# Ledger of designs, part 21: peptides against a protein of PDB entry 2N1D

Target 1, 169 residues: chain A of PDB entry 2N1D
Amino acid sequence: EVKVKIPEELKPWLVDDWDLITRQKQLFYLPAKKNVDSILEDYANYKKSRGNTDNKEYAVNEVVAGIKEYFNVMLGTQLLYKFERPQYAEILADHPDAPMSQVYGAPHLLRLFVRIGAMLAYTPLDEKSLALLLNYLHDFLKYLAKNSATLFSASDYEVAPPEYHRKAV

## One batch from the design tools (peptide; aimed at target 1 G66 R115 D126 L132)

Design b1_p17_1_s4 (made by RFdiffusion4, then SolubleMPNN; from b1_p17_1, 10 letters changed)
Fold by OpenDDE base, seed 1:
Structure b1_p17_1_s4 (fold): chain B 169 residues (1-169), chain A 17 residues (1-17)
Amino acid sequence: as target 1 above (169 residues)
Amino acid sequence: DDIKELLEALKKILNAL
């Protein structure tokens, strides 16, 4: 199995995220104040400002595009807790053509990287290709850790109303 | 489907490396 290492700084957040939703019955406020698209854009700009070569800049753009597409594919089926399903259904009804990367934010993006290791097991990658991909993924995760104070906050969650509890069975 | 689309996204990344 391919192991994607989550920075130690972000592991406690995954626990808090789970607790806020499943135990405290809160929901991440949607649409996100800072959505996945903007986070990826900021990362790309950050990398470009560090003086990368043309080839490295191209690679960063493709990594960003790949993460975005991966997120949009996986969000609805793999990244949501059961309690979040009614909220997702409402988002689909109100914004049927909007990619989820424009709706959801950092917490859900981080959940993606908990799943990606298993998905990489389906790809016929040689050792060199896998190492390169993992390097870029880990680089992005380090960026998230560096900016965790602005990307991850319990204040972005709100208590779900009683009527929501009834349909979140 | 979703898995195929995911694989295509990852392959795109690999082609850039």
Scores: peptide ipSAE 0.108, ipTM 0.753, DockQ to the pose 0.083
OpenDDE base, seeds 2, 3, 4, 5: peptide ipSAE 0.066, 0.097, 0.072, 0.104; ipTM 0.727, 0.743, 0.706, 0.753

Design b1_p17_2 (made by RFdiffusion4)
Pose (drawn by RFdiffusion4):
Structure b1_p17_2 (pose): chain A 169 residues (1-169), chain P 17 residues (1-17)
Amino acid sequence: as target 1 above (169 residues)
Amino acid sequence: AFESLAEKYAEFLRELE
């Protein structure tokens, strides 16, 4: 199976997010302003601002769109805990206009790369095509971890009260 | 849906390379 190193800079954050959901019994039931699509656009323009190009412009642009669709096909199904089901229906009902790539903010973005390596093990392309994919994915994760101090806000996870657990049982 | 999307982006990356 494909061995992909998830940024060890973000591993404490991955464990922190998991720790908050499971151990701390905290849930993320609110729309974050710092959202995945905004970070995607930020990274997409970042590559352009350093070196204005046409050939790499659409490359970064569509790869970012790829992450967007990849995230959309996994967010509510593959990137979600069973304990987040109540908050999912809640946020989806309260804010039916807002995309999930926005409301769940940056903490839920890292989950994509954790699961996508497993699913791409069942769809094995050659090392070269996969290398270009992982190249840009790791490049994004490098930038992601670089600005992660002002990027991730796991502090918005609030402990789910017993009355709220009634929606999980 | 995922497999088809992965194939789409794989073809795009090959063309880009």

Design b1_p17_2_s1 (made by RFdiffusion4, then SolubleMPNN; from b1_p17_2, 11 letters changed)
Fold by OpenDDE base, seed 1:
Structure b1_p17_2_s1 (fold): chain B 169 residues (1-169), chain A 17 residues (1-17)
Amino acid sequence: as target 1 above (169 residues)
Amino acid sequence: MFKELLEKLSKKLKEWA
């Protein structure tokens, strides 16, 4: 198994996110005030500002593109709790062609990295390529941890209305 | 540099979707 280590600073958030939705029956407010696209863009710009304007800049852009693609493919089928399914269905009905990276935000993006390790284990990658990818994934996770105060907040969730509960049965 | 890597990942993602 390919191990993608989640920073210790973000592990408590995963628990809180799970609790807010599954136990407290809350929903992340959609569309996100800061969506996945913007988070990835900020990361890319952050890396650029650090002086990596050569081949490393190109690599960062490709990593960002890859993360975005992974998120958009996996969100609906792998990253949602059961309680979130009606909300997702409503989003699809209203915006069937919108990429989920423009709708969802940091909490759901973080969930991707809980699953990505297992997926990479079955991907035919040479050791060098895998190591390089893992380095960038860990670098991005460190970026999320550094900016966790602005990216992760329980105030971005709200109690689901009674009408939603009826649909969630 | 990552083009081939992303292509391989994309193929696997489609299998998991």
Scores: peptide ipSAE 0.053, ipTM 0.737, DockQ to the pose 0.111
OpenDDE base, seeds 2, 3, 4, 5: peptide ipSAE 0.030, 0.030, 0.049, 0.041; ipTM 0.686, 0.677, 0.734, 0.725; seed 3 fails the geometry check

Design b1_p17_2_s2 (made by RFdiffusion4, then SolubleMPNN; from b1_p17_2, 9 letters changed)
Fold by OpenDDE base, seed 3:
Structure b1_p17_2_s2 (fold): chain B 169 residues (1-169), chain A 17 residues (1-17)
Amino acid sequence: as target 1 above (169 residues)
Amino acid sequence: MFKELLEKLAEKLRKWA
């Protein structure tokens, strides 16, 4: 297994996220007030403002694009709790052509990084490539941690209505 | 497909390393 270290600041949030949905039967408000696209854009701009080299800027852009694509592919099949499935189905019905990175927000994005480690274990990367990728992933996670107060909030969740409970797992 | 995405990203990052 490849270890993708989640910042300590975000680990409690993962628990809260799980609790809000699975135990409290709440749903993250969708479309997100701040979606994954905007988070990644802010990250890219943040990195750019630090006066990085051109190569690093290019790399950050690749990371942003890669994370976005990875998120969009993974969200529906890998990142949702069972309770969230009906909501996802509704999103697909209402926004069939919208990438999920425009719908979901920071909590679901963070879940992506919980899963990446296992996937990397099966990815045929050389040591240097893996280290490089991990470094950028960790850098992004560090950014999320730095902005956790604005990105992660229980107030972004809502109690699911009774009719939702009837069709949810 | 997930592995391929990560591999692609890694390859692109090597370009700018």
Scores: peptide ipSAE 0.391, ipTM 0.890, DockQ to the pose 0.646
OpenDDE base, seeds 1, 2, 4, 5: peptide ipSAE 0.315, 0.357, 0.377, 0.215; ipTM 0.860, 0.878, 0.886, 0.759

Design b1_p17_2_s3 (made by RFdiffusion4, then SolubleMPNN; from b1_p17_2, 8 letters changed)
Fold by OpenDDE base, seed 3:
Structure b1_p17_2_s3 (fold): chain B 169 residues (1-169), chain A 17 residues (1-17)
Amino acid sequence: as target 1 above (169 residues)
Amino acid sequence: SFEELLKKLAEKLRKLA
């Protein structure tokens, strides 16, 4: 398996995220106050502000687009805990045409990077291409870690109401 | 497919490097 290293600063958050949802039966507040689209846009702007060349800027844009697409494809099928499925179903019913990158936020985006390594393992990439992709993914993860105080907070979760518990087996 | 998506991205990045 291709290893996508999660920054140490963010590893505790993954545990907290899991605990909030699975053990404490809370839900991330949706739609996210800061959605994935916004996070990716901020990242792109951050990279631009650091004086990147045209090629690097284009590369960042491609990475952003790729992460967004990957997130939108993966969210519903791979990134949700069982307890979150009724919430997702409600989101789909209420906003059938909205990309999930406009609904979900940083915690779910981070979950994507827990899965991406396995996906890369099945992707026929040459060593150089794989290394380059990993570098960009890690760069983005570093950005998330740098901004973790504003992106990851337990206050973005709320206790699910009793009626939700009844439909969340 | 998920793999193809990542492959396409990787190829785009490789071309720029």
Scores: peptide ipSAE 0.172, ipTM 0.782, DockQ to the pose 0.699
OpenDDE base, seeds 1, 2, 4, 5: peptide ipSAE 0.131, 0.132, 0.067, 0.162; ipTM 0.754, 0.760, 0.681, 0.777; seed 4 fails the geometry check

Design b1_p17_2_s4 (made by RFdiffusion4, then SolubleMPNN; from b1_p17_2, 9 letters changed)
Fold by OpenDDE base, seed 3:
Structure b1_p17_2_s4 (fold): chain B 169 residues (1-169), chain A 17 residues (1-17)
Amino acid sequence: as target 1 above (169 residues)
Amino acid sequence: MFEELLKKLAEKLRKWA
């Protein structure tokens, strides 16, 4: 397994996220007030404002694009708790052509990085490429941690209605 | 498919290293 270090500031949130959904039977409000697309855009702009080299700017753009694509592929099959499945089905029905990066937000994006390490273990990368990728992933996670107060909030969750409970696992 | 996406990203990043 490849270790993707989650910032300490975000680890409690992962627990809260899990608790809100799995134990408290709440759902993240969708569409997200601040979706993954916007988070990634803000990150890119943040990096750009730091006066980085052109190469680093290009790299950040690639990271943004890559994370977005990876998220969109992973969300439905890998990032959802069982309780969230009916909600996801509803989203697909209502927004069949919308990428999930436009629907979901920071909590689900963070879940991506919980899973990515295991996936990297199966990715045939040389040492340098892996290190480089990890560095950028960690850099993005650092950004999430820095902005955690605005990106992660229990107020973004809602108690699922009774009819939802009947459909959910 | 997931691994391929990560590989692609890694390769692109290597371009700008």
Scores: peptide ipSAE 0.482, ipTM 0.920, DockQ to the pose 0.677
OpenDDE base, seeds 1, 2, 4, 5: peptide ipSAE 0.470, 0.468, 0.475, 0.270; ipTM 0.917, 0.916, 0.918, 0.799

Design b1_p17_3 (made by RFdiffusion4)
Pose (drawn by RFdiffusion4):
Structure b1_p17_3 (pose): chain A 169 residues (1-169), chain P 17 residues (1-17)
Amino acid sequence: as target 1 above (169 residues)
Amino acid sequence: SELERLREALETAREAL
């Protein structure tokens, strides 16, 4: 199976997010302003601002769009805990206009790369095509971890009260 | 050529997923 190193800079954050959901019994039931799509655009324009190009411009653009669709096909199904099901239906009902790539903010973005390595093990391309994919994915994760101090806000996880757990049972 | 191969990979990944 494909061995992909998830940024160890973000590993404490991954465990922190998991710790908040499971151990701390905290849930993320609010729309974040610092959302995945905004960070994707930020990274997409970042590569352009350092070196204005046409050939790499659409390359970064569509790869970002690829992460966007990849995130959309996994967010509610593969990147979600069973305990997040109540908050999912809640946010979806309260804010039916807002995309999930926006409301769940940056903490849910890292989940994509954790699961996408496993699913891409069942769809094995050659090392070279996969290398270009992992190249840009790791490049994004490098930038992601670089600005992660002002990027991730796990502090918005609030402990789910017993009345709220009634929606999980 | 590299960008074409990347697109192919992205398309394959989209279909698979």

Design b1_p17_3_s1 (made by RFdiffusion4, then SolubleMPNN; from b1_p17_3, 7 letters changed)
Fold by OpenDDE base, seed 1:
Structure b1_p17_3_s1 (fold): chain B 169 residues (1-169), chain A 17 residues (1-17)
Amino acid sequence: as target 1 above (169 residues)
Amino acid sequence: SDIEELQEALRKVREAL
């Protein structure tokens, strides 16, 4: 099993996110005010501002691209709670050609890292390559934790209307 | 190099999706 360590600071948010949606019947407001694309872009710019070499900058860009692609593949099938399915269907109808990284935000991006470890276990990576990849993933998670005050907020959720409840049964 | 190994890892991940 490939273990991706979630920063302790972010673990309570995963619980809150689950509670807001499944127990309080709220939905994350979509499209996100700050979407996954922008979060990844900010991370890349942050890394570049730290005086990295050209090679390190290239590596960061590739990691960003990889995270984005993986998110877009996994969002619809693996990262949504049952209560969020009608909302996802509406998003697909309204934005049929948009990648989900342009629609969803930090909470759903964080959910990816809960699942990514298990998926990486099925990827034919040697020990050295896996360790290197994990280092970059953990670096990104550390960035999310550092900026958690601006990226994760219950105010980004709203109570679903009664008509939505009927669709979500 | 580490960069080459990372690139190869990312390629394999993308291909496995």
Scores: peptide ipSAE 0.241, ipTM 0.820, DockQ to the pose 0.681
OpenDDE base, seeds 2, 3, 4, 5: peptide ipSAE 0.239, 0.230, 0.223, 0.225; ipTM 0.820, 0.814, 0.806, 0.810

Design b1_p17_3_s2 (made by RFdiffusion4, then SolubleMPNN; from b1_p17_3, 9 letters changed)
Fold by OpenDDE base, seed 2:
Structure b1_p17_3_s2 (fold): chain B 169 residues (1-169), chain A 17 residues (1-17)
Amino acid sequence: as target 1 above (169 residues)
Amino acid sequence: DDIELLKEALKKVKEAL
């Protein structure tokens, strides 16, 4: 098994996210005020500002592109709770070709990293390549943790209206 | 080098999606 370690600071958020959606029947407001594309862009710019070499900058850009692609593929099928399905269907109906990285935000992006380890376990990566990739993924997660106060907030959720409940439960 | 390894790794990940 490939273990992607979620920073301890972010683990409580995963619980809160689950609670807001599943127990409190709230929905993350879409489109996100700060979407996945923006978060990844900010990360890349942050890394660039740290005085990294050209090679490291290139590597970060590649990792960002990879995360974005993985998110866009996995969001609809793997990252949503059942209660969120009607909301996703509405998004698809209104914007069928829009990448979900432009719609969803930090909470759903974080959910990706709960699943990515299992996926990586089935990829034919050598030990060194896997370690390198994991280092970058963990670096990104550390960035999320450092900026968690602005990226993760219960105020980004709202109670689903009664009309939604009728189609969701 | 590390960059090439990373590129190859990401390629394999993308192919597995």
Scores: peptide ipSAE 0.333, ipTM 0.874, DockQ to the pose 0.707
OpenDDE base, seeds 1, 3, 4, 5: peptide ipSAE 0.321, 0.202, 0.324, 0.317; ipTM 0.869, 0.760, 0.870, 0.868

Design b1_p17_3_s3 (made by RFdiffusion4, then SolubleMPNN; from b1_p17_3, 10 letters changed)
Fold by OpenDDE base, seed 2:
Structure b1_p17_3_s3 (fold): chain B 169 residues (1-169), chain A 17 residues (1-17)
Amino acid sequence: as target 1 above (169 residues)
Amino acid sequence: DDIELLRKALDEIKKAL
């Protein structure tokens, strides 16, 4: 297994996210006020503003593109709790061609990094390439931690209506 | 170089998805 270290500041949020959905039967409000696309864009701009070299800027853009694509592939199949499945189905029905990175936000993006390590283990990457990628992934996670106060909030969730409970697991 | 390695790594990941 490839270990992707989640910042300690964000680990409690993963628990809160799970609790809000699974125990309290709440749903993250969709479409997100700040979606994954915007978060990644802000990260890229943040890195650019720090006076990075052209090569580093290019690398950040590539990583952003990679994270976005991985999120869009993994969201529907790997990142949702069972209680969230009806909501996802509704989103697909209403917006069949919209990438999920334009619909979902920070909490679901963070869930990606809980799963990405296992997927990387099945990818034939040499040690140097893997280390380089992990450094950028950890750098992005650090950015999420720095901005956690604005990106992660229980107020972005709401109690699911009774009619939702009837079709949800 | 590092940029090339990163690009190749990301490409491999994309193919594995």
Scores: peptide ipSAE 0.310, ipTM 0.869, DockQ to the pose 0.688
OpenDDE base, seeds 1, 3, 4, 5: peptide ipSAE 0.290, 0.302, 0.292, 0.291; ipTM 0.858, 0.864, 0.860, 0.859

Design b1_p17_3_s4 (made by RFdiffusion4, then SolubleMPNN; from b1_p17_3, 8 letters changed)
Fold by OpenDDE base, seed 2:
Structure b1_p17_3_s4 (fold): chain B 169 residues (1-169), chain A 17 residues (1-17)
Amino acid sequence: as target 1 above (169 residues)
Amino acid sequence: DDIELLREALKKVKEAL
């Protein structure tokens, strides 16, 4: 198993996110006020502003592109709780060609990193490549933790209406 | 170099999704 370490600051949020959706029957407001695309862009700009070398800037851009791609592939099939399925279906119906990185936000992005370790375990990467990738993934997670106050909030969720409950698990 | 290694790694992960 390839372990992607979630910062301790964000672990409680994963629990809160799960609780809001599964127990309290709330939904993350979509489209997100700050979507995954914007979060990744802010991260890239943040890294650039710190005076990194050109090589590191290029690497960050590659990582951003990769995270975006992974998110867009995995959101619908791997990152949603059952209660969120009807909402996802509505999004697809209304915006069939929109990448989910333009619709969803930080909580769902964080869920990606709970699953990505398993994906890496089945990928034939040499030790150096894996270590390099993990370093950047952890660096991004550190960025999320630093900005957690603005990225993660229960106020971004709302109680699902009664009509939603009728079609949701 | 590291950039090429990273690109290849990301490519492999993408293909494994």
Scores: peptide ipSAE 0.409, ipTM 0.900, DockQ to the pose 0.790
OpenDDE base, seeds 1, 3, 4, 5: peptide ipSAE 0.380, 0.393, 0.389, 0.393; ipTM 0.891, 0.894, 0.894, 0.896

Design b1_p17_4 (made by RFdiffusion4)
Pose (drawn by RFdiffusion4):
Structure b1_p17_4 (pose): chain A 169 residues (1-169), chain P 17 residues (1-17)
Amino acid sequence: as target 1 above (169 residues)
Amino acid sequence: ENERLTEALEQVREALE
């Protein structure tokens, strides 16, 4: 199976997010302003601002769109805990206009790369095509971890009260 | 390289759907 090193800079954050959901019994039931699509656009324009190009412009642009669709096909199914089902239906009902790539903010973005390595093990391309994919994915994760101090806000996870657990049972 | 990457992205996208 494909061995992909998830950024060890973000590993504490991954465990922190998991710790909040499971151990701390905290849930993310609110729309974040710092959302995945905004970070995607920020990274997409970042590569352009350093070196204005046409050939790499659409490359970064569609790869980012690829992360967007990849995230959309996994967010509610593969990147979600069973305890987040209540908050999912809640946010989806309260804010049916807002995309999930926005409301769940940056903490849920990291989950994509965790699962996508497993699913891409069942769809094995050659090392070279996969290398270009992982190249840009790792490049994004490098930038992601670089600005992560003002990027992730796991502090918005609030402990789910017993009345709220009634929606999980 | 960019063409190959686009093709790979399409294939990966289709496989994931």

Design b1_p17_4_s1 (made by RFdiffusion4, then SolubleMPNN; from b1_p17_4, 11 letters changed)
Fold by OpenDDE base, seed 5:
Parts: C-alpha cells; structure tokens; sequence
Structure b1_p17_4_s1 (fold): chain B 169 residues (1-169), chain A 17 residues (1-17)
C-alpha cells in the first residue's frame, strides 16, 4: 500500500472531526462556507503565485483535478460516517447534479487523504509518476496544515436536530 | 498523549466506510 503521510498538525483534527460527528452528534454545515473546489483553487493559485515554471504549473493543475475527481467519487462511499448518511441523502435529493466538491469542505477533504494511499495502490502509475504525485499530495497536505486555522473549525458544525436522530441509525 | 491519539485514529479509520 502507498503511504500518504498526514501532517501531525492535522491528525488531531481528524479526531475532533470524528468526535463532533460520532459522539457529539453534530453535522458539518452544508453547503460548506468554503467548499473543496474553492480550497483546491486557492491552492493552485498559491502555487502559481510562487513563480513556478510552466511544467510545475501543469503538474499542480493535474494534481488538483485528480484530488477533485477522487473526492467526488469517494465522498459518498468512503468518506462519510454513518451518522452523516441522512445528510448526504438530503444533499443528493436537493442537488442531484452537483459535484460533492461544491458542497463539502475541508474536513471531508482531509478524510480523503486517509484513504487515498490505498486508492493509489490500484492505480497503474509508473514509479516516477507516483513519486511526483505523492510529492504534490504531501505538498497539498502541508498547505492544508498551513491554513488549518481558517479551514478547520468546530464552529462549522452544528448539533443535529431530534428529527435527524430518528433518521440516523 | 500520542498513543491515545493513535488509537483514536484507528477508530477514525474504521468508522470511515
């Protein structure tokens, strides 16, 4: 399995995120104030503003596109806790054609990187391409860590109403 | 505590379906 290292600064957030949802029965407010698309766009612009070569800019765009695609594919099946399923179903009903990268935000995006290593293990990439991809994935995670104060906050969660609890097992 | 965090992370990994 391909190992994607999550920055130490973000590991505690994964715990807090889990606790907010599973133990405190809260939900991340949707649609996200800052969605995955916006986060990825900010990252791309951040990289472009640092005087990258054309080749590096191209690589960043591909990485962003890949992360976005992986997120949109994986969100519903791999990145949700059981308690979040009714919320997801409601989102699908209200916005059937909207990509989840336009609905969900940083916490769920971070969850992707818990699973992305396993996904990459099944991707037919040559060694050089895989190494490059991993470098950029780690770079992106570092970006998330750098901006964690604005991207990850318990204030983005809210207590689920009683009627929601009846929907959730 | 690092050990406690790691155990909780294991729970997170298991809870993500």
Amino acid sequence: as target 1 above (169 residues)
Amino acid sequence: DIEELLQTLKKVLSALK
Scores: peptide ipSAE 0.040, ipTM 0.714, DockQ to the pose 0.027
OpenDDE base, seeds 1, 2, 3, 4: peptide ipSAE 0.037, 0.027, 0.030, 0.033; ipTM 0.710, 0.673, 0.671, 0.709; seed 4 fails the geometry check

Design b1_p17_4_s2 (made by RFdiffusion4, then SolubleMPNN; from b1_p17_4, 10 letters changed)
Fold by OpenDDE base, seed 3:
Structure b1_p17_4_s2 (fold): chain B 169 residues (1-169), chain A 17 residues (1-17)
Amino acid sequence: as target 1 above (169 residues)
Amino acid sequence: DIKELFETLKKVLEALK
């Protein structure tokens, strides 16, 4: 399996995220105040503002597109805890045509990078290509870590109502 | 679609080279 290293600053958040959902039975407020699309856009703009060449700018755009697509594909099947599934079902029912990158936010996006290594293992990538991709993925993760104070907050979660508990079994 | 994901990743790799 390809290893994607999560920044140390974000590892505690993954634990808190898990605890909020699984133990405290809370839900991330949806739609997110700052959705994945917005986060990726901010990242792209951040990279562009640092004076990247045309090729690097194009690469950033493709990385953003790739992350977005990966998120949209993986969210429903791989990134949700069991407790979150009724919420996801409601989102699908209410917004059947909306990409999940417009609904979910930073915590779920971060979960993606816990899984992406395994996904990359299924792609026919040579060592050099894989290294390049990993570098950009790690660069994005560093961006998330740099902005973690604004992207990750327990205040974005809320206690699930009793009626939700009854269907989240 | 997973197939689209792979195509996107391919584009990313091409852009990174």
Scores: peptide ipSAE 0.029, ipTM 0.670, DockQ to the pose 0.089
OpenDDE base, seeds 1, 2, 4, 5: peptide ipSAE 0.025, 0.029, 0.026, 0.025; ipTM 0.608, 0.658, 0.612, 0.606

Design b1_p17_4_s3 (made by RFdiffusion4, then SolubleMPNN; from b1_p17_4, 10 letters changed)
Fold by OpenDDE base, seed 5:
Structure b1_p17_4_s3 (fold): chain B 169 residues (1-169), chain A 17 residues (1-17)
Amino acid sequence: as target 1 above (169 residues)
Amino acid sequence: DIKELLETLKKVLEALR
């Protein structure tokens, strides 16, 4: 098992996110005002602005690409609550060829890191590579925590209409 | 408060399965 630790600052948000959707029957507004692609781009630019070497920049870009890929693969199958399934279906219908990283935002991206550890456990990475990857993943999570006030807000959710309730669990 | 948060977090983890 590969353990990816979520920053303590972000753990309450996971709870709030769950509560907003499952208990308050709200939906994250889609397409996201700030999608996963933009968040990852901002992170990459942030890292570059901190005076990293070319090699470090390359590594950051690879990590960003990896996170994006994992998100796009896992969003529909592992990162959604049941109540969000109809919304996802509608998104697929409206944006059939768009990667979900261009549609969804920070809350769903954070959910990825709840699952990414288990996925990494089954990847053929050597110990050194895995350790390096984990360092970058934790670094990214720290970035999310640092910017949590702008990335995570209940105002990004809205009450689902009655029509939605009829087709949602 | 922390205990309650952790218990709820468990539900989040289960709901994401």
Scores: peptide ipSAE 0.061, ipTM 0.665, DockQ to the pose 0.026
OpenDDE base, seeds 1, 2, 3, 4: peptide ipSAE 0.050, 0.052, 0.051, 0.055; ipTM 0.654, 0.661, 0.673, 0.662

Design b1_p17_4_s4 (made by RFdiffusion4, then SolubleMPNN; from b1_p17_4, 10 letters changed)
Fold by OpenDDE base, seed 3:
Structure b1_p17_4_s4 (fold): chain B 169 residues (1-169), chain A 17 residues (1-17)
Amino acid sequence: as target 1 above (169 residues)
Amino acid sequence: DIKELFETLKKVLEALR
């Protein structure tokens, strides 16, 4: 397994996210006020503004594109708790052509990085290439950590209505 | 699609070189 290290600042949020959904039976408000597309765009702009000579603009753009694609592929099958599945089904029904990166936000994006390592393990990557990719992924995670106060909030969740509980079983 | 994912990943790796 390829290990993607989650910043310590974000680990408590993963626990809170889990608790809000699974134990408190809340749902992340959708569509997200700050969706994954926007988060990735902000990251890209952030990297460009830093003016680091070691940063290739093309590389950042491709990393963003890669993360977005991974998210869109993985969201429905790998990133949802059982309680969230009826909500996801409703989203698909109402917006069948919308990428999930335009619907979901930071909490679900963070969940991707819990899973992405395992997925990368199945790709034919040499050690050096994998290390480079991991560095960028970790850089993005660091960005999320730096902006965690604005990206992660329990106020973005709401108690699911009674009728939803029946659907979620 | 998964194919697109792999192609994107390939581009990422190329860009990082």
Scores: peptide ipSAE 0.037, ipTM 0.673, DockQ to the pose 0.088
OpenDDE base, seeds 1, 2, 4, 5: peptide ipSAE 0.025, 0.026, 0.025, 0.026; ipTM 0.603, 0.596, 0.605, 0.603

Design b1_p17_5 (made by RFdiffusion4)
Pose (drawn by RFdiffusion4):
Structure b1_p17_5 (pose): chain A 169 residues (1-169), chain P 17 residues (1-17)
Amino acid sequence: as target 1 above (169 residues)
Amino acid sequence: TLEELKALTEKIVAILK
């Protein structure tokens, strides 16, 4: 199976997010302003601002769109805990206009890369095509971890009260 | 899902080549 090193800079954050959901019994039931699509655009423009190019412009642009669709095909199914099901239906009902790539903010973005390595093990391309994919994915994760101090806000996880657990049972 | 991932991956690899 494909061995992909998830950024160890973000490993404490991954465990922190998991710790909040499971151990701390905290849930993310609110729309964040610092959302995945905004970070994707930020990274996409970042590569362009350092070196204005045509050839790499659409490359970064569509790879970012690839992360966007990749995230969309996994967010509610593969990147979600069973305890987040109540908040999912809640946010989806309260804000049916807003995309999930926006409301769940940056903490849920990291989950994509955790699961995508497993699913891509069942769809094995050659090392070279996978290398270019992992290249840009790791490049994004490098930038992601770099700005992660003002990027992730796990502090928005609030402890789910017993009345709220009624929606999980 | 696997088919969609494969199709997106193939599209991205084609762009990068």

